# Peptides against a protein of PDB entry 7AL2, part 29

Target 1, 85 residues: chain A of PDB entry 7AL2
Amino acid sequence: YEIMLIRPKTIDDINYVVDQVLEESNPVILDLSFLEKESPANFKLAGEKIKQMRSNYGAEALLLSRCNDKNLIIIAPKGVSLVRK

## One batch from the design tools (peptide; made by RFdiffusion4, then SolubleMPNN)

Design b2_p14_5_s2 (from b2_p14_5 with T7L E8D E13P)
Fold by OpenDDE base, seed 4:
Order: structure tokens, then C-alpha cells, then sequence
Structure b2_p14_5_s2 (fold): chain B 85 residues (1-85), chain A 14 residues (1-14)
């Protein structure tokens, strides 16, 4: 698989993330900082999509970094385990 | 914040 990196800015970008996780089975490292700052509605939408992937498809999500400039989350499809040692 | 509240729901803490 591939690990995708994206800082989504649009609904199309959010849907791209969903497709990568569910259809391509690729982990995605997301920077949600643009949506958080520029589109509260799309930030919430992205959150709802992540919740759905976790609840319905066995995806995992882990916060990697949180600061003023970045909001990094990794979303892993079922079968790719995120393990903390 | 509301953003942090949403993050708590969508991602496990590191």
C-alpha cells in the first residue's frame, strides 16, 4: 500500500481521503489545519467522515501532532494496525 | 475549544 499525505481544502479533498482509506486501503496522514481555520463546516464534515470510517469500517485514527500550524491525524484502514510501543 | 472537542471524538491521543 501507499501512505498518502494531504492537507484537505475542499469537499472533494475530503472525499478523496475517504476513497483512499476505504477503496484503496491506503493510510492517510491528514493535516486538518486548513479546514479548521477556513471552513468550520467542512472541518465538521471531515470529522463525521472519520467517525463513520472508524465506526463502520474498522478504520483507526491517531492524533500525531497538534499545534498552531498543524493538526496531523493518521487514518489507517482495517488491516493496517497502528501500534504504540 | 470546539475543534479540540471534535478531535477527541475522531482520533486517539498520541
Amino acid sequence: as target 1 above (85 residues)
Amino acid sequence: SESDELLDEIADPS
Scores: peptide ipSAE 0.632, ipTM 0.928, DockQ to the pose 0.943
Fold by OpenDDE base, seed 3:
Structure b2_p14_5_s2 (fold): chain B 85 residues (1-85), chain A 14 residues (1-14)
Amino acid sequence: as target 1 above (85 residues)
Amino acid sequence: SESDELLDEIADPS
């Protein structure tokens, strides 16, 4: 698989994340900071889609970094294990 | 914040 990196800014970007996880089975490292600051509605939409991927498709999501200008999450499809040492 | 509340729902802490 490939690991995709994206800082989504649009609904198209959010749908790209969903396609990568569910259709391509690629983990995605995403920075939600743009949506959080510039589009609360799309931030919530992104959150709902992540929740759905976790609840319905066995995806996992892990917070990587949280600060003023970063909101980094890795979302992994079913079959890719996220392990902390 | 509301954002932090959503993050608690969508991602596990590292």
Scores: peptide ipSAE 0.630, ipTM 0.928, DockQ to the pose 0.933
Fold by OpenDDE base, seed 1:
Structure b2_p14_5_s2 (fold): chain B 85 residues (1-85), chain A 14 residues (1-14)
Amino acid sequence: as target 1 above (85 residues)
Amino acid sequence: SESDELLDEIADPS
């Protein structure tokens, strides 16, 4: 698999993330900071998509970094485990 | 914040 990195800005970007996780089985490192600042509606949409992937498809999501200018999350598809040492 | 509340729901803490 590949690890994708994206800072989504549009609904198309959000759907790209879903496709990568569910169809391609690729982990995605997301920076949600753009949506959080520029589109509260799309930020919420992204959140709902992540919840759906976790609830319905066994994806995992881990917060990597949070500060005033970052909102970094890794989403891993079912079968790719996230391990903290 | 509302954003932080959503993040708490969708992602486990590091």
Scores: peptide ipSAE 0.630, ipTM 0.928, DockQ to the pose 0.948
Fold by OpenDDE base, seed 2:
Structure b2_p14_5_s2 (fold): chain B 85 residues (1-85), chain A 14 residues (1-14)
Amino acid sequence: as target 1 above (85 residues)
Amino acid sequence: SESDELLDEIADPS
């Protein structure tokens, strides 16, 4: 698999993340900072999509970095384990 | 913040 990196800015980008996780089975490292700052509606939409992937498809999500200018999360499809050592 | 509250729901802490 490939690890995708994206800072989503549009609904199309959000749907791209969903496609990568569910259809391509690729982990995605995403930075939600743009949506958080520029589009509260799309930020919430992204959150709902992530919840759905976790609840319905066994995806996992881990917060990598949270600070004033970053909101980094890795989303892994079922079968790719995220483990803290 | 509201954003932090949403993050708590969608991602496990590192």
Scores: peptide ipSAE 0.632, ipTM 0.928, DockQ to the pose 0.947

Design b2_p14_5_s3 (from b2_p14_5, 4 letters changed)
Fold by OpenDDE base, seed 5:
Structure b2_p14_5_s3 (fold): chain B 85 residues (1-85), chain A 14 residues (1-14)
Amino acid sequence: as target 1 above (85 residues)
Amino acid sequence: SEADELLDEIADRS
């Protein structure tokens, strides 16, 4: 598999993340900082999608970094283990 | 928000 990196800005980008995790079985490192700052609605949507992937498809998510200009999360498909050392 | 709750949840999985 590949590890995808994206800073989603649109609904299309959010759906891209979903496709990568669920259809392509690729982990995604995503930066939610744009949505958090620019679109409360799409920020909420992104959160809902991640929760759905965790609840319904066995995806796993881990916060990597949260600061002024970054909100980095890794989400992995079922079968990929995320470990905080 | 929903996303804020998610972020808090996945910040510390231990």
Scores: peptide ipSAE 0.262, ipTM 0.787, DockQ to the pose 0.367
Fold by OpenDDE base, seed 1:
Structure b2_p14_5_s3 (fold): chain B 85 residues (1-85), chain A 14 residues (1-14)
Amino acid sequence: as target 1 above (85 residues)
Amino acid sequence: SEADELLDEIADRS
């Protein structure tokens, strides 16, 4: 698999993340800071999509960093283990 | 929001 990196800005970007995790089975490191600042609706949508992937497809998500201008998450498809020490 | 709730949830998964 590959690890994809993206800072989503549009719905197309959100759908890209979903496709990478569910169809391509690639982990994605994503920064939600743009959506959080610029589009409350799409920020909510992104969160809902991540929850759906966790609940329905066995994806795992881990918060990597959150500060004033950064909201970094890794989401991995089922079978890729995320371990925090 | 749902996103905020998610972030809180995955921040503490242990």
Scores: peptide ipSAE 0.234, ipTM 0.770, DockQ to the pose 0.386
Fold by OpenDDE base, seed 2:
Structure b2_p14_5_s3 (fold): chain B 85 residues (1-85), chain A 14 residues (1-14)
Amino acid sequence: as target 1 above (85 residues)
Amino acid sequence: SEADELLDEIADRS
């Protein structure tokens, strides 16, 4: 598989993340900082999509970094293990 | 987990 890196800015980007995880079975490292600052509605949508992928498709998510101007999360499809030691 | 808390926060905002 490939690991995708994206800082989503639009609904198209959010749907791209969903497609990568569910259809392509690729982990995605995403930075939600743009949406958090610029689009509350799309920030919420992104969170809901991530939650749905976790709840319904066995995806896992792990917070990588939360600081000023960064909100980095990795979301992995079912079968790719994310472990925090 | 920290990730779960963040994701819930994101989903519940606005």
Scores: peptide ipSAE 0.163, ipTM 0.730, DockQ to the pose 0.121
Fold by OpenDDE base, seed 3:
Structure b2_p14_5_s3 (fold): chain B 85 residues (1-85), chain A 14 residues (1-14)
Amino acid sequence: as target 1 above (85 residues)
Amino acid sequence: SEADELLDEIADRS
């Protein structure tokens, strides 16, 4: 598989993340800082999509970093294990 | 928000 990196800015970007995880079975490293700052509605949408992938498709998510200018999350499809050492 | 609740959940999943 491939690991995708994206800082989503639009609904198209959010849908790209969903496609990568569910259809391509690729983990995605997300920076949600743009949506958090610029679009509360799309930030909420991104969160809902991640919750749906976890609840309905067995995806896992892990917070990597959260500070003033970063909101980094990895979302992995079912079968790719996220392990913290 | 729901997104904030998600972030709280995945901050420490153990």
Scores: peptide ipSAE 0.224, ipTM 0.769, DockQ to the pose 0.364

Design b2_p14_5_s4 (from b2_p14_5, 6 letters changed)
Fold by OpenDDE base, seed 3:
Structure b2_p14_5_s4 (fold): chain B 85 residues (1-85), chain A 14 residues (1-14)
Amino acid sequence: as target 1 above (85 residues)
Amino acid sequence: SEADKLLSEIADKA
């Protein structure tokens, strides 16, 4: 698999993340900081998509970093285990 | 914040 890195800015980007996780089985490292700042609605939408992937498809999601200008989350598809040492 | 609340719902802490 590949690890995708993206800072989503649009709904198309959000859907790209969904496709990467569910269709391509690729982990995605997301920076949600743009959506958080620029589009509360799309930030919420992204959150709902992540919830759905976790609830319905067995994806994992871990918060990697949270600060004023970064909101980093890794989403891993079912079958890719995220393990903390 | 509202954002932090949402984050707590969608992602576990590493």
Scores: peptide ipSAE 0.709, ipTM 0.941, DockQ to the pose 0.937
Fold by OpenDDE base, seed 2:
Structure b2_p14_5_s4 (fold): chain B 85 residues (1-85), chain A 14 residues (1-14)
Amino acid sequence: as target 1 above (85 residues)
Amino acid sequence: SEADKLLSEIADKA
């Protein structure tokens, strides 16, 4: 698989993330900082999509970094485990 | 913040 990196800015970008995780089975590292700052509505939408992927498709999501101007999450499709040892 | 609340719902902390 490939690991995709994206800082989504639009609904199209959000849907791209969904496609990568569910259709392509690729992990995605997301920087949600743009949506958080510039579009509260799309930030919430992104969150809902992630919830749905976790609840319905067995995706995992891990907050990698939360600091000033950073909102970094990895989403892994079912079959790729994110484990802290 | 509202963002932090949402993050807590969608992702585990590393």
Scores: peptide ipSAE 0.709, ipTM 0.941, DockQ to the pose 0.931
Fold by OpenDDE base, seed 5:
Structure b2_p14_5_s4 (fold): chain B 85 residues (1-85), chain A 14 residues (1-14)
Amino acid sequence: as target 1 above (85 residues)
Amino acid sequence: SEADKLLSEIADKA
């Protein structure tokens, strides 16, 4: 698989994340900081999509970094295990 | 914040 990196800015970007995880079975490292700052509605939408992927498709999501300027999450499709050393 | 609340719902802490 590939590991995708994206800082989504639009609904199309959010849907791209969904496609990568569910259709391509690729983990995605995403930075939600743009949506958090610029579009509360799309930030919420992204969150709902992640919830759906976790609840319905067995995806995992981990918060990698949270600070004043970062909102980094990795979401992995079912079958890719996220393990902390 | 509302953002932090949502984050806690969508992602586990690493």
Scores: peptide ipSAE 0.709, ipTM 0.941, DockQ to the pose 0.924
Fold by OpenDDE base, seed 4:
Structure b2_p14_5_s4 (fold): chain B 85 residues (1-85), chain A 14 residues (1-14)
Amino acid sequence: as target 1 above (85 residues)
Amino acid sequence: SEADKLLSEIADKA
């Protein structure tokens, strides 16, 4: 698999993340800081999509970094385990 | 914040 990196800005970008996780089985490291600041509606939408992937498809999501300029989350498909040591 | 509230719902903390 590949690890995708993206800072989504549009609904198309959000759907791209979903496709990468569910269809391509690729983990995605995404920065939600643009959506958080520029589009609260799309930020919420992204959150709902992540919830759905976790609830319905066994995806995992981990907050990697939170600050003014970063809102980094890794989303892993069911086949990729996130382990904290 | 509202954003932090949503984050707590969608992602575990590392």
Scores: peptide ipSAE 0.708, ipTM 0.941, DockQ to the pose 0.943

Design b2_p14_6_s1 (from b2_p14_6, 6 letters changed)
Fold by OpenDDE base, seed 5:
Structure b2_p14_6_s1 (fold): chain B 85 residues (1-85), chain A 14 residues (1-14)
Amino acid sequence: as target 1 above (85 residues)
Amino acid sequence: SPLDELESIAKEAK
């Protein structure tokens, strides 16, 4: 698999994340800072999609960093283990 | 709030 990096800005980007996790089985490292600042609606949508992937498809989501500049989350498809050393 | 939403999206790596 590949690890995808994205700072989503649009609904298309959000759907891209979903496709990467569910269809391509690729982990995605997301920066949600743009959506949080610029589009509360799309931020909520992105969150709902992530929760759905966790609830329905066994994806795992881990908050990597929350700071002034970045809201970094890794979403891993089922079968990819996220391990903290 | 956006912060509350973020915390509901993903577990925190601490």
Scores: peptide ipSAE 0.436, ipTM 0.861, DockQ to the pose 0.534
Fold by OpenDDE base, seed 3:
Structure b2_p14_6_s1 (fold): chain B 85 residues (1-85), chain A 14 residues (1-14)
Amino acid sequence: as target 1 above (85 residues)
Amino acid sequence: SPLDELESIAKEAK
């Protein structure tokens, strides 16, 4: 698989993430800082999509970092294990 | 709260 990196800014970007995880089975590292700052509505939408992928498709999501400049999450499709040593 | 929503989206790395 490939690991995708994206800082989503639009609904199209959010749907791209969903497609990568569910259709392509690729993990995605997300920076949600733009949506959090610029669009609370789309930030909520992105969160709903991630929760849906976890609940309905066996995806796993891990918070990597939260600071003023970055809001980093990795979401992995079913079958890809996220492990911290 | 954005932080509260984030914590419901993804688990914290330990």
Scores: peptide ipSAE 0.433, ipTM 0.860, DockQ to the pose 0.549
Fold by OpenDDE base, seed 1:
Structure b2_p14_6_s1 (fold): chain B 85 residues (1-85), chain A 14 residues (1-14)
Amino acid sequence: as target 1 above (85 residues)
Amino acid sequence: SPLDELESIAKEAK
């Protein structure tokens, strides 16, 4: 698999993340800071999509970093284990 | 809040 990196800015970007996780089985490291600052509605949508992937498809989501200008989350498809040392 | 929402989206890595 590949690890995708994206800072989503549009609904198309959000759907791209979903496609990468569910259809391509690729983990995605995403920065939600743009949506959080520029579109509360799309930020909420992105969160709902992530929660749906966790609930319905066994995806795992881990918060990597949170600061004023970063909101980094890794979402891994079922079968890819996220391990913290 | 956005921070509260993040906690519902993803588990914290710590």
Scores: peptide ipSAE 0.432, ipTM 0.860, DockQ to the pose 0.535
Fold by OpenDDE base, seed 4:
Formats: C-alpha cells, sequence, structure tokens
Structure b2_p14_6_s1 (fold): chain B 85 residues (1-85), chain A 14 residues (1-14)
C-alpha cells in the first residue's frame, strides 16, 4: 500500500481522503490546519467523515502533532494497524 | 470549539 500525505482544502480533497482509506486501503496523513483556519464547516465535515470511517469501517485515527501551522492526523484503514512501540 | 472537535476526531498519540 501507499501512505498518502495531503493538506485538504476542498470537499473534493476530503472525499479523496475517504476514497484512499476505504477504496484503496491506503493510510493518509492529513494536515487539517487549512480547513480549521479557513472553513469551519469543511473542518467539521472532515471530522464527521473520519468519525464515520472509524465507526463503520474500523479505521483508526491518531493525532500526530498539533501546533500553530500543523494539525497532523493519521487515518489508517482497518487492515493497517497503528502500533506504538 | 475546533480543539474539542479535533479531540473527538482522533486519539492523541501519547
Amino acid sequence: as target 1 above (85 residues)
Amino acid sequence: SPLDELESIAKEAK
């Protein structure tokens, strides 16, 4: 599989993330800082999609880093386990 | 708040 990196800016980007996780079974490292700052509505939408993937498809989501210019989350499909050593 | 929403989206790595 591939690990995708994206800083989503649009609804199309959000749907791209969903497709990568659910259809391609690729983990995605997201920077949500753009949506949080520029579109609270789309930030909420992105969050809802991530929650849905967790609840309905067994995806796992971890917050990797939060700072002024980064809001990094990894979302992994059910087939990819996130393990802390 | 956005921070509260973020906490509901993803578990914080410890």
Scores: peptide ipSAE 0.434, ipTM 0.860, DockQ to the pose 0.525

Design b2_p14_6_s2 (from b2_p14_6, 4 letters changed)
Fold by OpenDDE base, seed 5:
Structure b2_p14_6_s2 (fold): chain B 85 residues (1-85), chain A 14 residues (1-14)
Amino acid sequence: as target 1 above (85 residues)
Amino acid sequence: SALEELESIAVQAK
């Protein structure tokens, strides 16, 4: 698989993340800082999509880092294990 | 809040 990196800014970007995880079975490292700052609605939407992938498709999501500049989450499709050491 | 939302989205790495 490939590991995708994206800082989503639009709904299309959010849907791209969904496609990568569910259709391509690729983990995605995403920075939600843009949405968090610029679009509360799309930030909520992104969160809902991630929750749906976790609930319905066995995806896992791990918050990697949250600071003043970044909001990094990795979301992995079912079958890719995320391990916190 | 945004922080609460993040906590609901993903497990904390630390």
Scores: peptide ipSAE 0.421, ipTM 0.864, DockQ to the pose 0.522
Fold by OpenDDE base, seed 3:
Structure b2_p14_6_s2 (fold): chain B 85 residues (1-85), chain A 14 residues (1-14)
Amino acid sequence: as target 1 above (85 residues)
Amino acid sequence: SALEELESIAVQAK
């Protein structure tokens, strides 16, 4: 598989993340800082999509870092395990 | 809040 990196800015970007996780079975590292700052509605939408992938498809999500300029989350499809040492 | 939303979306890697 591939690991995708994206800082979503639009609904199309959010749907791209969903396609990568569910259709391509690729983990995605997301920076949600743009949506959080510029579009509360799309930030909420992104969150709902991630929750749906966790609830309905067995995806896992970890919050990697939150600071002034970054809001990093990794989401992994069911077949990929996230391990912390 | 945005922080509360993030905490509901993903487990914190601490």
Scores: peptide ipSAE 0.416, ipTM 0.864, DockQ to the pose 0.533
Fold by OpenDDE base, seed 4:
Structure b2_p14_6_s2 (fold): chain B 85 residues (1-85), chain A 14 residues (1-14)
Amino acid sequence: as target 1 above (85 residues)
Amino acid sequence: SALEELESIAVQAK
């Protein structure tokens, strides 16, 4: 698999993330800082999509870092295990 | 809040 990196800015970008996780089985490291700042509605949508992937498809999500200009989350498809030690 | 929303969608590494 590949690890995708993206800072989504649009709904199309959010759907791209969903496609990468569910259809391509690729983990995605995404920076939600743009959506959080510029589009509360799309930020909420992104969160809903992530929760749906977790609930319905066995994806996992881990918050890697949050600071002023970064909001990094990794989303892993069911076949990729995220382990915290 | 945005932080509360994040906490609902992802486990925190810290």
Scores: peptide ipSAE 0.422, ipTM 0.864, DockQ to the pose 0.512
Fold by OpenDDE base, seed 1:
Structure b2_p14_6_s2 (fold): chain B 85 residues (1-85), chain A 14 residues (1-14)
Amino acid sequence: as target 1 above (85 residues)
Amino acid sequence: SALEELESIAVQAK
């Protein structure tokens, strides 16, 4: 698989993330900082999509880092294990 | 809050 990196800015970007996780089975490292700052509505939408992938498809989501300029989350499809040592 | 929303979205690294 490939690991995708994206800082989504639009609804199209959010749907791209969903497609990568569910259809391509690729982990995605997201920076949600743009949506958080520029579009509370799309930030909420992105969160809802992540929750849906976790609840309905067995995806795993881990917060990697949160600061003023970054909001990094990795989403892994079912079958890809995220391990912290 | 934003932090509360993030906690509902993803597991926190500990």
Scores: peptide ipSAE 0.417, ipTM 0.862, DockQ to the pose 0.497

Design b2_p14_6_s3 (from b2_p14_6, 5 letters changed)
Fold by OpenDDE base, seed 3:
Structure b2_p14_6_s3 (fold): chain B 85 residues (1-85), chain A 14 residues (1-14)
Amino acid sequence: as target 1 above (85 residues)
Amino acid sequence: SPLEELESIAKEAK
């Protein structure tokens, strides 16, 4: 698989993330800082999509870092294990 | 809040 990196800014970007995880079975590292700062509605939408992927498709999500500049989440499709040593 | 939303969508790495 490939690991995708994206800082979503639009609904199209959010749907791209969903497609990568569910259709391509690729983990995605997201920076949600743009949506958090610029669009509370799309930030909420992104969160709902992530929760749906976890609940309905067995995806796993980890919060990697949160600071003033970054809001990093990794989403892994079912079958890809996220492990912290 | 945005922080509460993050906590609901992803578990925090320890």
Scores: peptide ipSAE 0.440, ipTM 0.875, DockQ to the pose 0.539
Fold by OpenDDE base, seed 4:
Structure b2_p14_6_s3 (fold): chain B 85 residues (1-85), chain A 14 residues (1-14)
Amino acid sequence: as target 1 above (85 residues)
Amino acid sequence: SPLEELESIAKEAK
């Protein structure tokens, strides 16, 4: 698999993330800082889709970093385990 | 709030 990196800005970008996780089984490292700042509605939408992937498809989401310029989350499909040692 | 929403989206790494 591939690990995708994206800072989504549009609904199309959000749907791209969903496709990567569910259809391609690729983990995605997201920077949600743009949506959080520029579109609270799309930020909420992105969150709902991530929660749906967790609830319905066994995806796992982990907050990697939160600072003034980045809001980094990794979303991994069910087949990819996130392990902290 | 957006911060609360974020916390509901992803578990924080420790």
Scores: peptide ipSAE 0.443, ipTM 0.875, DockQ to the pose 0.538
Fold by OpenDDE base, seed 1:
Structure b2_p14_6_s3 (fold): chain B 85 residues (1-85), chain A 14 residues (1-14)
Amino acid sequence: as target 1 above (85 residues)
Amino acid sequence: SPLEELESIAKEAK
């Protein structure tokens, strides 16, 4: 698999993330800071999509970093284990 | 709030 990195800015970007996780089985590292700042609605949408992937497809989501200008999350498809030491 | 949403979206890596 490949690890995708994206700072989504549009609904198209959000759907791209979903496609990468569910169809391509690629983990995605997301920075949600743009959506959080610029579109509360799309930020909520992105969150709902992530929760759906967790609930319905066995994806795992881990918050990597949270600061003023970063909102970094990794989403891993089922079968890719996220391990913390 | 956005922070509350994040907590519902992803578990925290410490």
Scores: peptide ipSAE 0.441, ipTM 0.875, DockQ to the pose 0.529
Fold by OpenDDE base, seed 5:
Formats: C-alpha cells, sequence, structure tokens
Structure b2_p14_6_s3 (fold): chain B 85 residues (1-85), chain A 14 residues (1-14)
C-alpha cells in the first residue's frame, strides 16, 4: 500500500480520503487544520466520515499532533496496525 | 467545539 498525505480543503478532498482508505486500502495522514479554521461544516463532515470508517469498516484513527497550524491524524484501513513505540 | 470533535475523531497518540 501507499501512505497518502493530504491537507483537505474541500468536500472533494474529504471524499478522496474516504476513497483512499476504503477503496485503495491506503493509510492517510491528514492535516485537518484548514477545515477546522475555514469550514466548521466541512470539518464536522470530515470527522463524521472518519468515525463512519472506524465504526463500519474497522479503520483506525490516531491523533499524531495538534499544534497551532496542524491537526495531524493518521487513519489506517483495517489490517494496517498503528503502533506507538 | 472543534477540539471536542477532533478528540471524537481519533484516539490520541501519546
Amino acid sequence: as target 1 above (85 residues)
Amino acid sequence: SPLEELESIAKEAK
């Protein structure tokens, strides 16, 4: 698999994340800082999509870092183990 | 709040 990196800005980007995780089985490292700042609605949507992937498809999501300019989350499809050293 | 949403989205890596 590939590891995708994206800072989503649009609904299309959010759907891209969903496609990568569910259809391509690729982990995605997300920076949600743009959505959090610029679009509360799309931030909520992105969150709902991630929660749905966790609930319905066994995806795992891990908060990597939260700081002034980054909200980094990795979401992994079922079968990819996220391990903290 | 956005922070609460973030915490609901993903578990914290710490």
Scores: peptide ipSAE 0.443, ipTM 0.875, DockQ to the pose 0.540

Design b2_p14_6_s4 (from b2_p14_6, 4 letters changed)
Fold by OpenDDE base, seed 4:
Structure b2_p14_6_s4 (fold): chain B 85 residues (1-85), chain A 14 residues (1-14)
Amino acid sequence: as target 1 above (85 residues)
Amino acid sequence: SPLEELESIANQAK
């Protein structure tokens, strides 16, 4: 599989993340900082999609970095183990 | 909410 990195800015980007995780079975490292700052509505949508993937499809997520300028999360499809050591 | 989801993810690391 591939590991994708994206900082979503649009609904299309959010849907791209969903497609990568669920259809392509690729983990995605996503930086939510743009949406958090610029679009409360799309930030909400992104959160909902992440929740859906975790709740309904067995995706895992880990917080990579949360600071003033970044909001990095990795979300991986079911079957890809995320481990923090 | 997005904050709830992020909190859930963050709490996994505890």
Scores: peptide ipSAE 0.298, ipTM 0.809, DockQ to the pose 0.424
Fold by OpenDDE base, seed 2:
Structure b2_p14_6_s4 (fold): chain B 85 residues (1-85), chain A 14 residues (1-14)
Amino acid sequence: as target 1 above (85 residues)
Amino acid sequence: SPLEELESIANQAK
């Protein structure tokens, strides 16, 4: 698999993340900081999609960094283990 | 909500 990196800005970007995780089985490192600052509606949508992937498809997510200008999360498809040691 | 989801994810890390 490949690890994708994206800072989503649009609905298309959000759907790209979903496609990468669920269809391509690729982990995605995403920075939600743009959506959080610029689009409450799309930030909400992104959160809902992440929840759905975790709840319904066995995806896992891990917070990588939450600071001033970054909201970095990795979301991995089922079968890719995310472990914090 | 997105904040609740992010909180859930954040709480995985102590």
Scores: peptide ipSAE 0.299, ipTM 0.808, DockQ to the pose 0.400
Fold by OpenDDE base, seed 3:
Order: C-alpha cells, then sequence, then structure tokens
Structure b2_p14_6_s4 (fold): chain B 85 residues (1-85), chain A 14 residues (1-14)
C-alpha cells in the first residue's frame, strides 16, 4: 500500500481521504490544522468521516502531534496495525 | 460527536 499525506482545505480534500482509506486501502497522515482554524463546519465534517470509518469499516487512528501549528493524525484501513510504544 | 471522536483519538495516546 501507499501512505498518503494531506492537509485538507476543502470538502473535496476530505472526500479524497475517505476514498484513499476505504477504496484504495491506503493509510493517510492528516494535518487537520487548516480546517480547525479556518472552517469549523468542515472540521466537524472531517471528524464525522473519521468516526464513520472507525465505527463502520474497522479503520484505526492514532494521534501523531498536537500543538499550535499542527493537528496530525494517521488513519489506517482495516488490516493495517497502528502501534504506539 | 465528531469533536468527541477526535478527542478520543488524542486521549488513546496518553
Amino acid sequence: as target 1 above (85 residues)
Amino acid sequence: SPLEELESIANQAK
């Protein structure tokens, strides 16, 4: 598989993430900092999509970094194990 | 809620 990296800014970007995880079975490293700062509505939408992928499709997620400038999360499709040590 | 979901993801790393 491939690992995708994206800082989504639009709904199209959010849907791209969903396609990568569910259709392409690729993990995605997300920086949600733009949406969090610039679009509360699309930030909420991104959270809903992540919840749906975890709840309905067996995706897993892990926080990578949270600070002033970054909100980094990796989301992986079912079958890809995320391990924190 | 979606915000609670993101907070849950953050908290699992603690």
Scores: peptide ipSAE 0.302, ipTM 0.812, DockQ to the pose 0.347
Fold by OpenDDE base, seed 1:
Structure b2_p14_6_s4 (fold): chain B 85 residues (1-85), chain A 14 residues (1-14)
Amino acid sequence: as target 1 above (85 residues)
Amino acid sequence: SPLEELESIANQAK
């Protein structure tokens, strides 16, 4: 698999993340900082999509970094283990 | 909400 890195800015980007995780089975490192600052609606949508992937498809997520201008999360498809020591 | 989901992810191992 490949590991994708994206800072989503549009709905198309959000759907791209979903496609990468569910259809391509690629982990995605997400920076949600743009959506959080620029689009509350799309930030909400992104959160809902992440929840859906975790709840319905066995995706796993791990917080990588959270600060004032960064919101990094890795989301992995079922079968790819994420481990925090 | 997105905050709730992020908090869930941040605290999932606690």
Scores: peptide ipSAE 0.304, ipTM 0.810, DockQ to the pose 0.425

